# Designs tried in a protein design run: peptides against a protein of PDB entry 3T6J. Part 68

Target 1, 375 residues: chain A of PDB entry 3T6J
Amino acid sequence: PIVESYIGFIESYRDPFGSRGEFEGFVAVVNKAMSAKFERLVASAEQLLKELPWPPTFEKDKFLTPDFTSLDVLTFAGSGIPAGINIPNYDDLRQTEGFKNVSLGNVLAVAYATQREKLTFLEEDDKDLYILWKGPSFDVQVGLHELLGHGSGKLFVQDEKGAFNFDQETVINPETGEQIQSWYRSGETWDSKFSTIASSYEECRAESVGLYLCLHPQVLEIFGFEGADAEDVIYVNWLNMVRAGLLALEFYTPEAFNWRQAHMQARFVILRVLLEAGEGLVTITPTTGSDGRPDARVRLDRSKIRSVGKPALERFLRRLQVLKSTGDVAGGRALYEGYATVTDAPPECFLTLRDTVLLRKESRKLIVQPNTRLE
Target 2, 372 residues: chain A of PDB entry 3T6J as posed
Amino acid sequence: PIVESYIGFIESYRDPFGSRGEFEGFVAVVNKAMSAKFERLVASAEQLLKELPWPPTFEKDKFLTPDFTSLDVLTFAGSGIPAGINIPNYDDLRQTEGFKNVSLGNVLAVAYREKLTFLEEDDKDLYILWKGPSFDVQVGLHALLGHGSGKLFVQDEKGAFNFDQETVINPETGEQIQSWYRSGETWDSKFSTIASSYEECRAESVGLYLCLHPQVLEIFGFEGADAEDVIYVNWLNMVRAGLLALEFYTPEAFNWRQAHMQARFVILRVLLEAGEGLVTITPTTGSDGRPDARVRLDRSKIRSVGKPALERFLRRLQVLKSTGDVAGGRALYEGYATVTDAPPECFLTLRDTVLLRKESRKLIVQPNTRLE

## One batch from the design tools (peptide; made by RFdiffusion4, then SolubleMPNN)

Design b1_p12_6_s2 (from b1_p12_6, 5 letters changed)
Fold by OpenDDE base, seed 3:
Structure b1_p12_6_s2 (fold): chain B 375 residues (1-375), chain A 12 residues (1-12)
Amino acid sequence: as target 1 above (375 residues)
Amino acid sequence: MFGTAGEVYPLA
């Protein structure tokens, strides 16, 4: 088997300032069959990057073809086991030197095993589809998230010599219609500038890219889905995201006004964006469970994903990217923290919903080291 | 950077 491993100070999620990496390591084996799908995605990446909702001037100047493999993890030493990885975690290196992507396939497989009777917050009519397509939709989402999410976008930089990596005279900010007025100076990085929101903000951007691009027919084809199956995968992917946004409330600490998990905060932000879109796209309805205690249902109108959801996500995603590219910390923080704020304001009453989420919380799944053998 | 699901993420 092909063995992959890494070790070192890699992920900075445990650093409140997003700067210091946690020392971690893993040993994994390559899943060749699943890797082939990601290789096809890589082959289409340059074209798919053009589908993202920002001008080419806000995208990398040169596409650097990355590796993308699916891995079955044998052991992982760290505070958390990811579903996917994009490295290095330095935007400047990503855009000038390249990057590598991995999907941790057997980690995803653990998430697939949900019992129908324990599946919370979904309409009964959605549960069977959700169970059927959660796994496949995760593969799509992770692939897009890593490759075209983390792997996309350009940072505008002025180097130590005063030179810009963009044309100040011709590049226009699509949000303002004006020339670029801010950028990263020498020594400034994404993490150093955006600090406390950097990790979650970037995860939100990457997740949004996944939702946005999964609507593209070529993406579904790459993963082997066509016709009704493709539409179901799209639906379940979006449904999973809005459900995750509700579940995310578990990871919010009201007393400290903070989030304890960057990805879950990101998913809540996306939920807020899609709720703001209105028009019945997403509905969260408090209910009463069979036990007489509070419950809730999340509904996503399939017919409004493209007409309502996509445009809303497009606008939001573009704003995320523009603010990131220009190093506009004030604007970025205002935007992101606005959507990340959890209050009990109607109609959603998120703090009340949080109580419901906590009430319905299940014990988290534990990942243990698998056994393997040579045949 | 990496993506995780809350249901499988082992918080320290």
Scores: peptide ipSAE 0.038, ipTM 0.769, DockQ to the pose 0.398; fails the geometry check
Fold by OpenDDE base, seed 1:
Structure b1_p12_6_s2 (fold): chain B 375 residues (1-375), chain A 12 residues (1-12)
Amino acid sequence: as target 1 above (375 residues)
Amino acid sequence: MFGTAGEVYPLA
């Protein structure tokens, strides 16, 4: 088998400033079959990047073909096991040297193992569909998230010599209609500048890219889905995201007004964006469970994903990217923290919903090292 | 990094 590994100070999710890496490492085996799907995605990446909702001037000047492999993890040392990885975690290096993507396939498989009776917050009519397509939708989402999420976008930089990596005279901010007013100075990085919101903000951008691009027929074709199956994968992917946004409340600490998990915060933000879109796209309804205790249901109107959801996500995603590219920390923080705020204000009453989420919380899954054998 | 749902990704 083909063995891959990494080790070092890599992910900064445990750093409150999002800058200092946690020491971690893994040993894994390449899953050739699944890797082939990601290779097809890589082959289409340059074209798919053009589908993202920002001008080419806000995208990388040159596409650098990355590696993308699916890995079955034998051992993972760290505080948590990701479903996917995009490295290095430096935008400048991603832009100039390239990057590598991995999907941790067997980690995803664990996530797929959900019993119907344990599925919370879904309508009964959605549960079977959700179970059927959760796995495939995750494959799509992870692939897009890593490759085209983390792998996309340009930072506007002025180097130590005063030179810009963009044309100040011609590049226009699509949100303001004006020339670029801010950028990263020499020595400034995404993490250093956006600090406390950097990790979650970037995850939100990447997740949004996944949702946005999964609507593209070519993406679904790459993963082998066509017709009704493709539509179901899309629906379940979006449904999973809005559900995850609700589940995310578990990771919010009201007393400290903080989030304890960057990805979950990101998913909550996306939920808020899609709720704000209105028009019946997403509905969260408090209910009473069969046990007589509080429950909730998340509904996603399939027919409104493209008409309502996509435009809302497009606008939001573009704003995320523009603010990131221009190093507009004030604007970025205002936007992101606004959506990340958790209150008990109607109609959603998120703090009340949080209590429901905690009440319905299931035991965490344990991932243990697999056995290996010669065949 | 792409993290799974909270039930799979133990950070809390």
Scores: peptide ipSAE 0.033, ipTM 0.764, DockQ to the pose 0.249
Fold by OpenDDE base, seed 2:
Structure b1_p12_6_s2 (fold): chain B 375 residues (1-375), chain A 12 residues (1-12)
Amino acid sequence: as target 1 above (375 residues)
Amino acid sequence: MFGTAGEVYPLA
């Protein structure tokens, strides 16, 4: 078998400033069969990047073909096990040197197991469909998230010699209609400028890319889904994200106005964006459980994903990218923290919903080191 | 990075 490993200070999620990496390490075996799916995605990546909702001037100048493999993890040492990884975590290096993507396949497989009776916050009519397509939809989302999420977008930079990596005279900010007025100076990075929101903001961008691009028929075809199956995968992917946004409230601390998880904060932000879109796209309804205690239901109108959801996400995702590219920390912080704010204001009453989420909280899933056998 | 399990990388 092909063995892959990494070790070192890699992910910075535990650093409040998003700069210092946590010491992590894994040993894994390449899953050749699963890797073939991601190879097809890589082959289409250059074309799919053009589908993202920003001008080519805000995308990488040159596509650098990355590696993307599915890995079966034998051991993982760290505070948490990801489903997918995109490295390095430096946008400048991603632009100039390239990047590597991995999907931790057996981690995903464990996560796919869901008991219908324990599935919270979904309508009964959605549960069977959700259980059926959660796994496949995750494969799509993780692939897009890593490859075309983290792997997309350009940072505007002025180097030490004063040279720009973009044409100041011709590049126009699509949000303002004006020339570019801000950029990264020498020594400035995404993490150094955006600091406390950098990790969650980037995860939100990557998740949004996944949702946005999963609507593209070519993406679904790459993963082997057509017709009704493709539509179901799309629906479940979006439904899962909306549900995750509600579940995210577990990781918010009201007393400190603090989010404890970057990915969950990102998912809550996406939920807020989709709720703001209105028109009945997303509905969260407080209910009473069979035990007589508070419960809730999340509803996503399938018929409005493309007509209402996509445009809302498009606008939001474009704003995320433009603010990131231009190094506009003030604008980026205002946008992101605005959507990340948790209040008890109607109609959603998120603080009240948080109590419901905590009440219905499931036990934490743990992954135990597997063994290997000769067949 | 897409999170699955653990306090730092949760998956819904």
Scores: peptide ipSAE 0.037, ipTM 0.754, DockQ to the pose 0.198; fails the geometry check
Fold by OpenDDE base, seed 5:
Structure b1_p12_6_s2 (fold): chain B 375 residues (1-375), chain A 12 residues (1-12)
Amino acid sequence: as target 1 above (375 residues)
Amino acid sequence: MFGTAGEVYPLA
């Protein structure tokens, strides 16, 4: 078998300021079959990047072909095990030196192992479909998230010599219609500049890229989905995201007004964006469970994903990227924290929903080292 | 990185 490993101060999600890496490591075996799908995705990456909702001037000047491998993890040492990884976690290095992507395939499989009777917050009619396609849709989402999410976008930089990596006279901010008015100066990085919101903001951008690009037929074809199956994968991927946004409330601490998990905060933000889109795209309905206690249902209108959801996500995703590219911390913070705010305001009453989420919380799953054998 | 949902590993 082909063995992959990494070790060091890598992920910064445990740092409140998003800068200091946690010491972690893994040992894994390459899943050749799934890796082949990701290689096809890599082969299409340059073209797919053009489908993202920002001008080419806000995308990387030069495409650097990354490595992308699916891994079956044998051991993982750290505070949390991810489903996918994009490294290094330095946007400047990603832009100039390249990056590597991995999907932790068997970790994803753990996430798939939800018993139907324990599946919360979905309509009964969606449960079987959700169970069937959660895994495949998650593979798509992870691939897009890592490769084209974290792997996309340009940072506007002025170097120590005063030179810009963009044309100040011709590059136009698509949100304002004006020339670029802010950028990263020498020594400034994404994490140092955006600090407390950097990790979650970037995860939100990456997740949004996944949702947005999973609508593209070529992406679905790469993963082997066509026709009705492709549409079901799309639906379940979006459904999973809005459900995750609700589940995310578990990781909000009202007393401290803070989030404890960057990805879940990101998913809540996406939920808020899609709720704001209106038109019946997403509906969260408080209900009463069979036990007589509070429950809730999330409904996503499949027919409105492209007509309502995509445009809403497009606008939001473009704003995220523009603010990131220009180093506009004030604008970025205002946008992101606005959507990340949790109140009990109607109609959603998110703090009340949080109580429901906590009430319906499942026991923590155990991830156990697998027993490996040679054939 | 891409993190799993809270159902998989809730934080303390």
Scores: peptide ipSAE 0.034, ipTM 0.759, DockQ to the pose 0.240

Design b1_p12_6_s3 (from b1_p12_6, 4 letters changed)
Fold by OpenDDE base, seed 3:
Structure b1_p12_6_s3 (fold): chain B 375 residues (1-375), chain A 12 residues (1-12)
Amino acid sequence: as target 1 above (375 residues)
Amino acid sequence: MYGVAGPVYPLA
């Protein structure tokens, strides 16, 4: 078997400023069969990047073909086990040297084991479909999230010599219609500028890329889904995201007005965006469970994903990217914190819903080291 | 420069 490992200060999620890495390590075995799907995704990545909702001037000047490997993790030392990884975390290195993506396949597989009777917040009619397609849809989402989410977009930079990596005269901000008015200066990074929102903001961008691009037929084809199956995978992927946005409330601390998990905050933001789109795309309905206690149902109108959801996500995703590219911290913070704010305002009453989420919370799944053997 | 504070996708 092909063994991969890493060790060192890698992920900065535990740093409030997104700068200091947690010391981590893993040992994993390459899953060749699953890696082949991601290799096909990589082969299409340059074309798929063009499908993202920003001008080419906001995308990387040169596509650097990354590696993408599916890994079965044997051991992981850290505060949490990810489903996917994009490394390095240094923006300058990603732009100039490239990056590597990994999907932790057996970690994803654990997430697939959902008991129907314990599945919360979904309509009964969606549960079987959700159980069937959660795994496959999550593979798609992780692949897109890592490769085309984290692997996309350009930062506008003025170097120490005063040179720009973009044409100031011709590049237009698609949101304002004006020339670029802000950029990263020498020594400024994504993390240094966006600080407390940097991690979650980037995760939100990456998740949004996943949802947006999973609508592309070529993506589903790469993963082996066609026809009705492809549509079901799309639906379940979006459904999973909006459900995750509700579940995310567990990770909000009202007393501190903060989030304890960057990805969950990101998913809540996406939920808010899709709720704002209106037109019956997403509905969250408080209910009463069979136990007589509060419950809730999330509904996603499948027929409105493309007509309502996609345009809403497109606009939002473009704004995220433009603000990121231009280093517009004020605008970015205003946008992101606006959607990340949790109040008890109607109609959603998210603080009340949070109580429901906490009430219905399941025990945390534990991942233990698997056994492996040579056959 | 590319900004990623979190290259890790956690389980939902």
Scores: peptide ipSAE 0.040, ipTM 0.723, DockQ to the pose 0.204; fails the geometry check
Fold by OpenDDE base, seed 2:
Structure b1_p12_6_s3 (fold): chain B 375 residues (1-375), chain A 12 residues (1-12)
Amino acid sequence: as target 1 above (375 residues)
Amino acid sequence: MYGVAGPVYPLA
């Protein structure tokens, strides 16, 4: 078998400033069969990057073909085990040297098992479809998130010699219609500038890329979905995201006005964006459970994903990228923290919904180190 | 375990 490993100070999620990595490591075996779909995605990556909702001037100057493999994890030492990984975490290195993507296949496989009777916050009519397509849709989302989410976009930089990596005379900010007025100076990085919001903001961008690009037929074809199956995968992927946005409230601490999980904060932000789009796209309805206690239902109107959801997400995702590229911390913080704010204002009453989420909280899933044997 | 995510995608 092909063995892969990494070890060191890698992920910075436990640092409030997003700068210092926690020490972690894994040993894994390459799953050749499961890697094939990601190889096809990599082969299409350069073309798919052009589908993202920003000008080419805000995308990487040169496409660097990354590795993307599925790994079966034998051991993982750290605060948590991810479903996918994109490394390195430095945008400058991603632009100039390239990156590597991995899907932790056996982690995903464990996550796919869902008991219908324990599935919270979905309409009864959606549960069977959700159970059927959660796994496949999650494969799509993780692949897009890592490869085309974290692997996309350009930072505008002025180097130590005063040279720009973009043409100041010709590049136009698509949000303002003006020339670029801000950038990263020498020694400034994404994490150093955006600090407390950097990790969650980037995760939100990557998740949004996944949702946006999963609508593209070519993506679904790469993963082997066509016709009605493709539409179901899209629906369940979007449904899973809006549900996750509700579940995210578990990780908000009202007393401290802070989030304890970057990805969950990101998912809540996406939920807020899609709720703001209106037109009946997303509805969260408080209900009463069979036990007589508070419950809730999330509804996503399938017919409005492309007509309402996509345009809303497009505008939001473009703003995320433009603010990131230009190093506009003030604008980026205002945008992101605005959507990340949790209040009890009607109609959603998110603080009240949080109580419901906590009431219906499931036990945290644990992964136990697997065994290997000769066949 | 439900992971802390760098450019890592955590389980939903």
Scores: peptide ipSAE 0.038, ipTM 0.746, DockQ to the pose 0.160; fails the geometry check
Fold by OpenDDE base, seed 5:
Structure b1_p12_6_s3 (fold): chain B 375 residues (1-375), chain A 12 residues (1-12)
Amino acid sequence: as target 1 above (375 residues)
Amino acid sequence: MYGVAGPVYPLA
């Protein structure tokens, strides 16, 4: 088998400032069959990048073809096991040197083990569909998230010599209609500027890219879905995201007004964006469980994903990218923290919903090292 | 160098 490994100070999610890497490592075996799907995605990446909702001037000038492999993890040493990885975690290096993507395939499979009777916050009519397509939709989401999420977008930079990597006279900010007024100076990085929100903000951007691009037929074709199956994969992917946004409340600490998990914060933000879109796209309804205790239901109107959801996400995602590209920390923080704020204001009453989420919380899943055999 | 916090997708 082909063995892959990495080790070092890699992911910064445990740093409150999002800058210092946690020491971690893994050993994995390449899944050749699944890797072939990701290679097809890579082959289409340059074209798919053009589908993202920002001008080409806000995209990387040169496409650097990355590696993308599916891995079956044998061992992972760290505080958390990801489903996907994009490295390095330096935008400058991603832009100039390239990057590598991996999907931790057997880790993804753990997410599929949810028992129907324990599946929370979904309508009964959605449960079977959700169980059926959660895995496949998650493969799509992770692939897009890593490759085209983290792998997309340009940072506007002025180097130490005063040269810009963009044309100041011709590049227009699509949000303001004006010339670019801010950028990264020499020595400034994404993490150094956006600091406490950098990780979650970037994850939110990447997740949003996944949701947005999963609507593209070519993406579904790459993963082997067509017709009704493709539509179901889309639906379940979006449904999973809005459900995850509700589940995210577990990771909010009201007393400290902080989030303890970057991806979950990101998912909550996306939920808020889609709720704000209105028009019955997403509905969260407090209910009473069969045990007589508080419960809730999340409903996503499938018919409104393209008509309501996509435009809302498009606008939001473009704003995220523009603020990121221009290094507009004030604007970025205002936008992101606005959506990340958790209150008990009607109609959602998120703090009350948090109590429900905690009440319905599942036991922590245990990931166990697999056995391997030579045939 | 420019650093970006990025790319792990945890399971929900």
Scores: peptide ipSAE 0.038, ipTM 0.697, DockQ to the pose 0.174; fails the geometry check
Fold by OpenDDE base, seed 1:
Structure b1_p12_6_s3 (fold): chain B 375 residues (1-375), chain A 12 residues (1-12)
Amino acid sequence: as target 1 above (375 residues)
Amino acid sequence: MYGVAGPVYPLA
C-alpha cells in the first residue's frame, strides 16, 4: 500500500485570531479506487475554475495542477478529524507554488452511518433520499470544497518593491464598477488582516463554491452520476447544507455573542443567505415531536435550487471573493458578521430554534483508530 | 479543510 503522512503546525481553527497553527499529524493509506474520482476532478479543474462567479482577473493567473488523493486514516493526532484537507494554508504559496488535496475517506464513511430513526430536522419524505445520497453528495462537496474552494481565487498584492500582481489601470471591481482601491501590502496575509473571521469566512467561501459548482453537469458526470441520480445528489447536497446551518446553532454561545466552530458558523451563514433569497426556497418550521417536546423541520424546494438558490449564492459568493481579493476587511466583516448574527427575531426565531437544536442533540460519534493487518 | 467529526469538526 501507498502510505502518506504529514505533521506540523497546520490548521489555525483553534486560534481565536486564526493565526497560530495547532500541532497535528496523521498516517494514512491511499485508497486508489476513491482517488480516481478526484483525479478526474483535477483534470477538469482548470475549466471548472472559469465557471466561478468572478472575473478571470480575480482568479489565479496561472493554473497549477494539484494532487488529490483519498486516504484511509490509520492514526490521527489532533483535536479534531477533518473529512478533507487543502494545504498549504498560505494563500501566497497556493498562488505561486501550488497545493495538495486529500479526502479522508474512512472519516467520511463514519459520517455516512446515520440511522433513519435518529435523523433530525428533516421531512419524513426526504429521509430515505437523504440517507441514500448523503455519502455520494458529501464526496462531491468535499472534492469541490478543497480543490475549487480553497484552491481558487487571487489575492491582490503589492510587493516590497511596490510592484502589483494585477494591472491597476484595467482591472475592475465587479461589485463597484471601479478600479481596485485596496490590496494586501507586503507582509499582510489573509489571516493577519481578517483575523477573527478569517477561518470561518474562508470555510464559507469554500462551502459556497461546492454548492455552486455541484450544479454544473460536468461535475456530477465526473463523479459518475447522471439523469435522476445526478439531480438527487444535487438536492441532497443542498439539503444537507441547510440542515447543517440549523444544527450549527449548537456552536453559538448567546452570552458571549460568539461562535465556537468555524465550519458550523459558515454553514449557518449559508442558511441565512438561502433564507434571504425567499420565494419558498428554504423553510424552517417549528413542530412538536412525538414526545410532546419542541422539534423542527427544514424543507428545501428542489424546483427552486437553480432559479432562486443559485443566483442568491452566486451574488453572495462573488461578493465574498471580491472582498477577500481586495483585502477589504471592513466590507468583509460587515457582510459576514451580518449573516452570522443570531437573534430571536421572527420569522425564524433562531435563539428559540437553538433551544430546540440542543434538546434534539445526538450523542457524538466516537471515532476509534483502526487496526490494520495483512491477510 | 472540511470538518466532519470530533470536538473541532462536528458531524452535520
Scores: peptide ipSAE 0.050, ipTM 0.778, DockQ to the pose 0.208

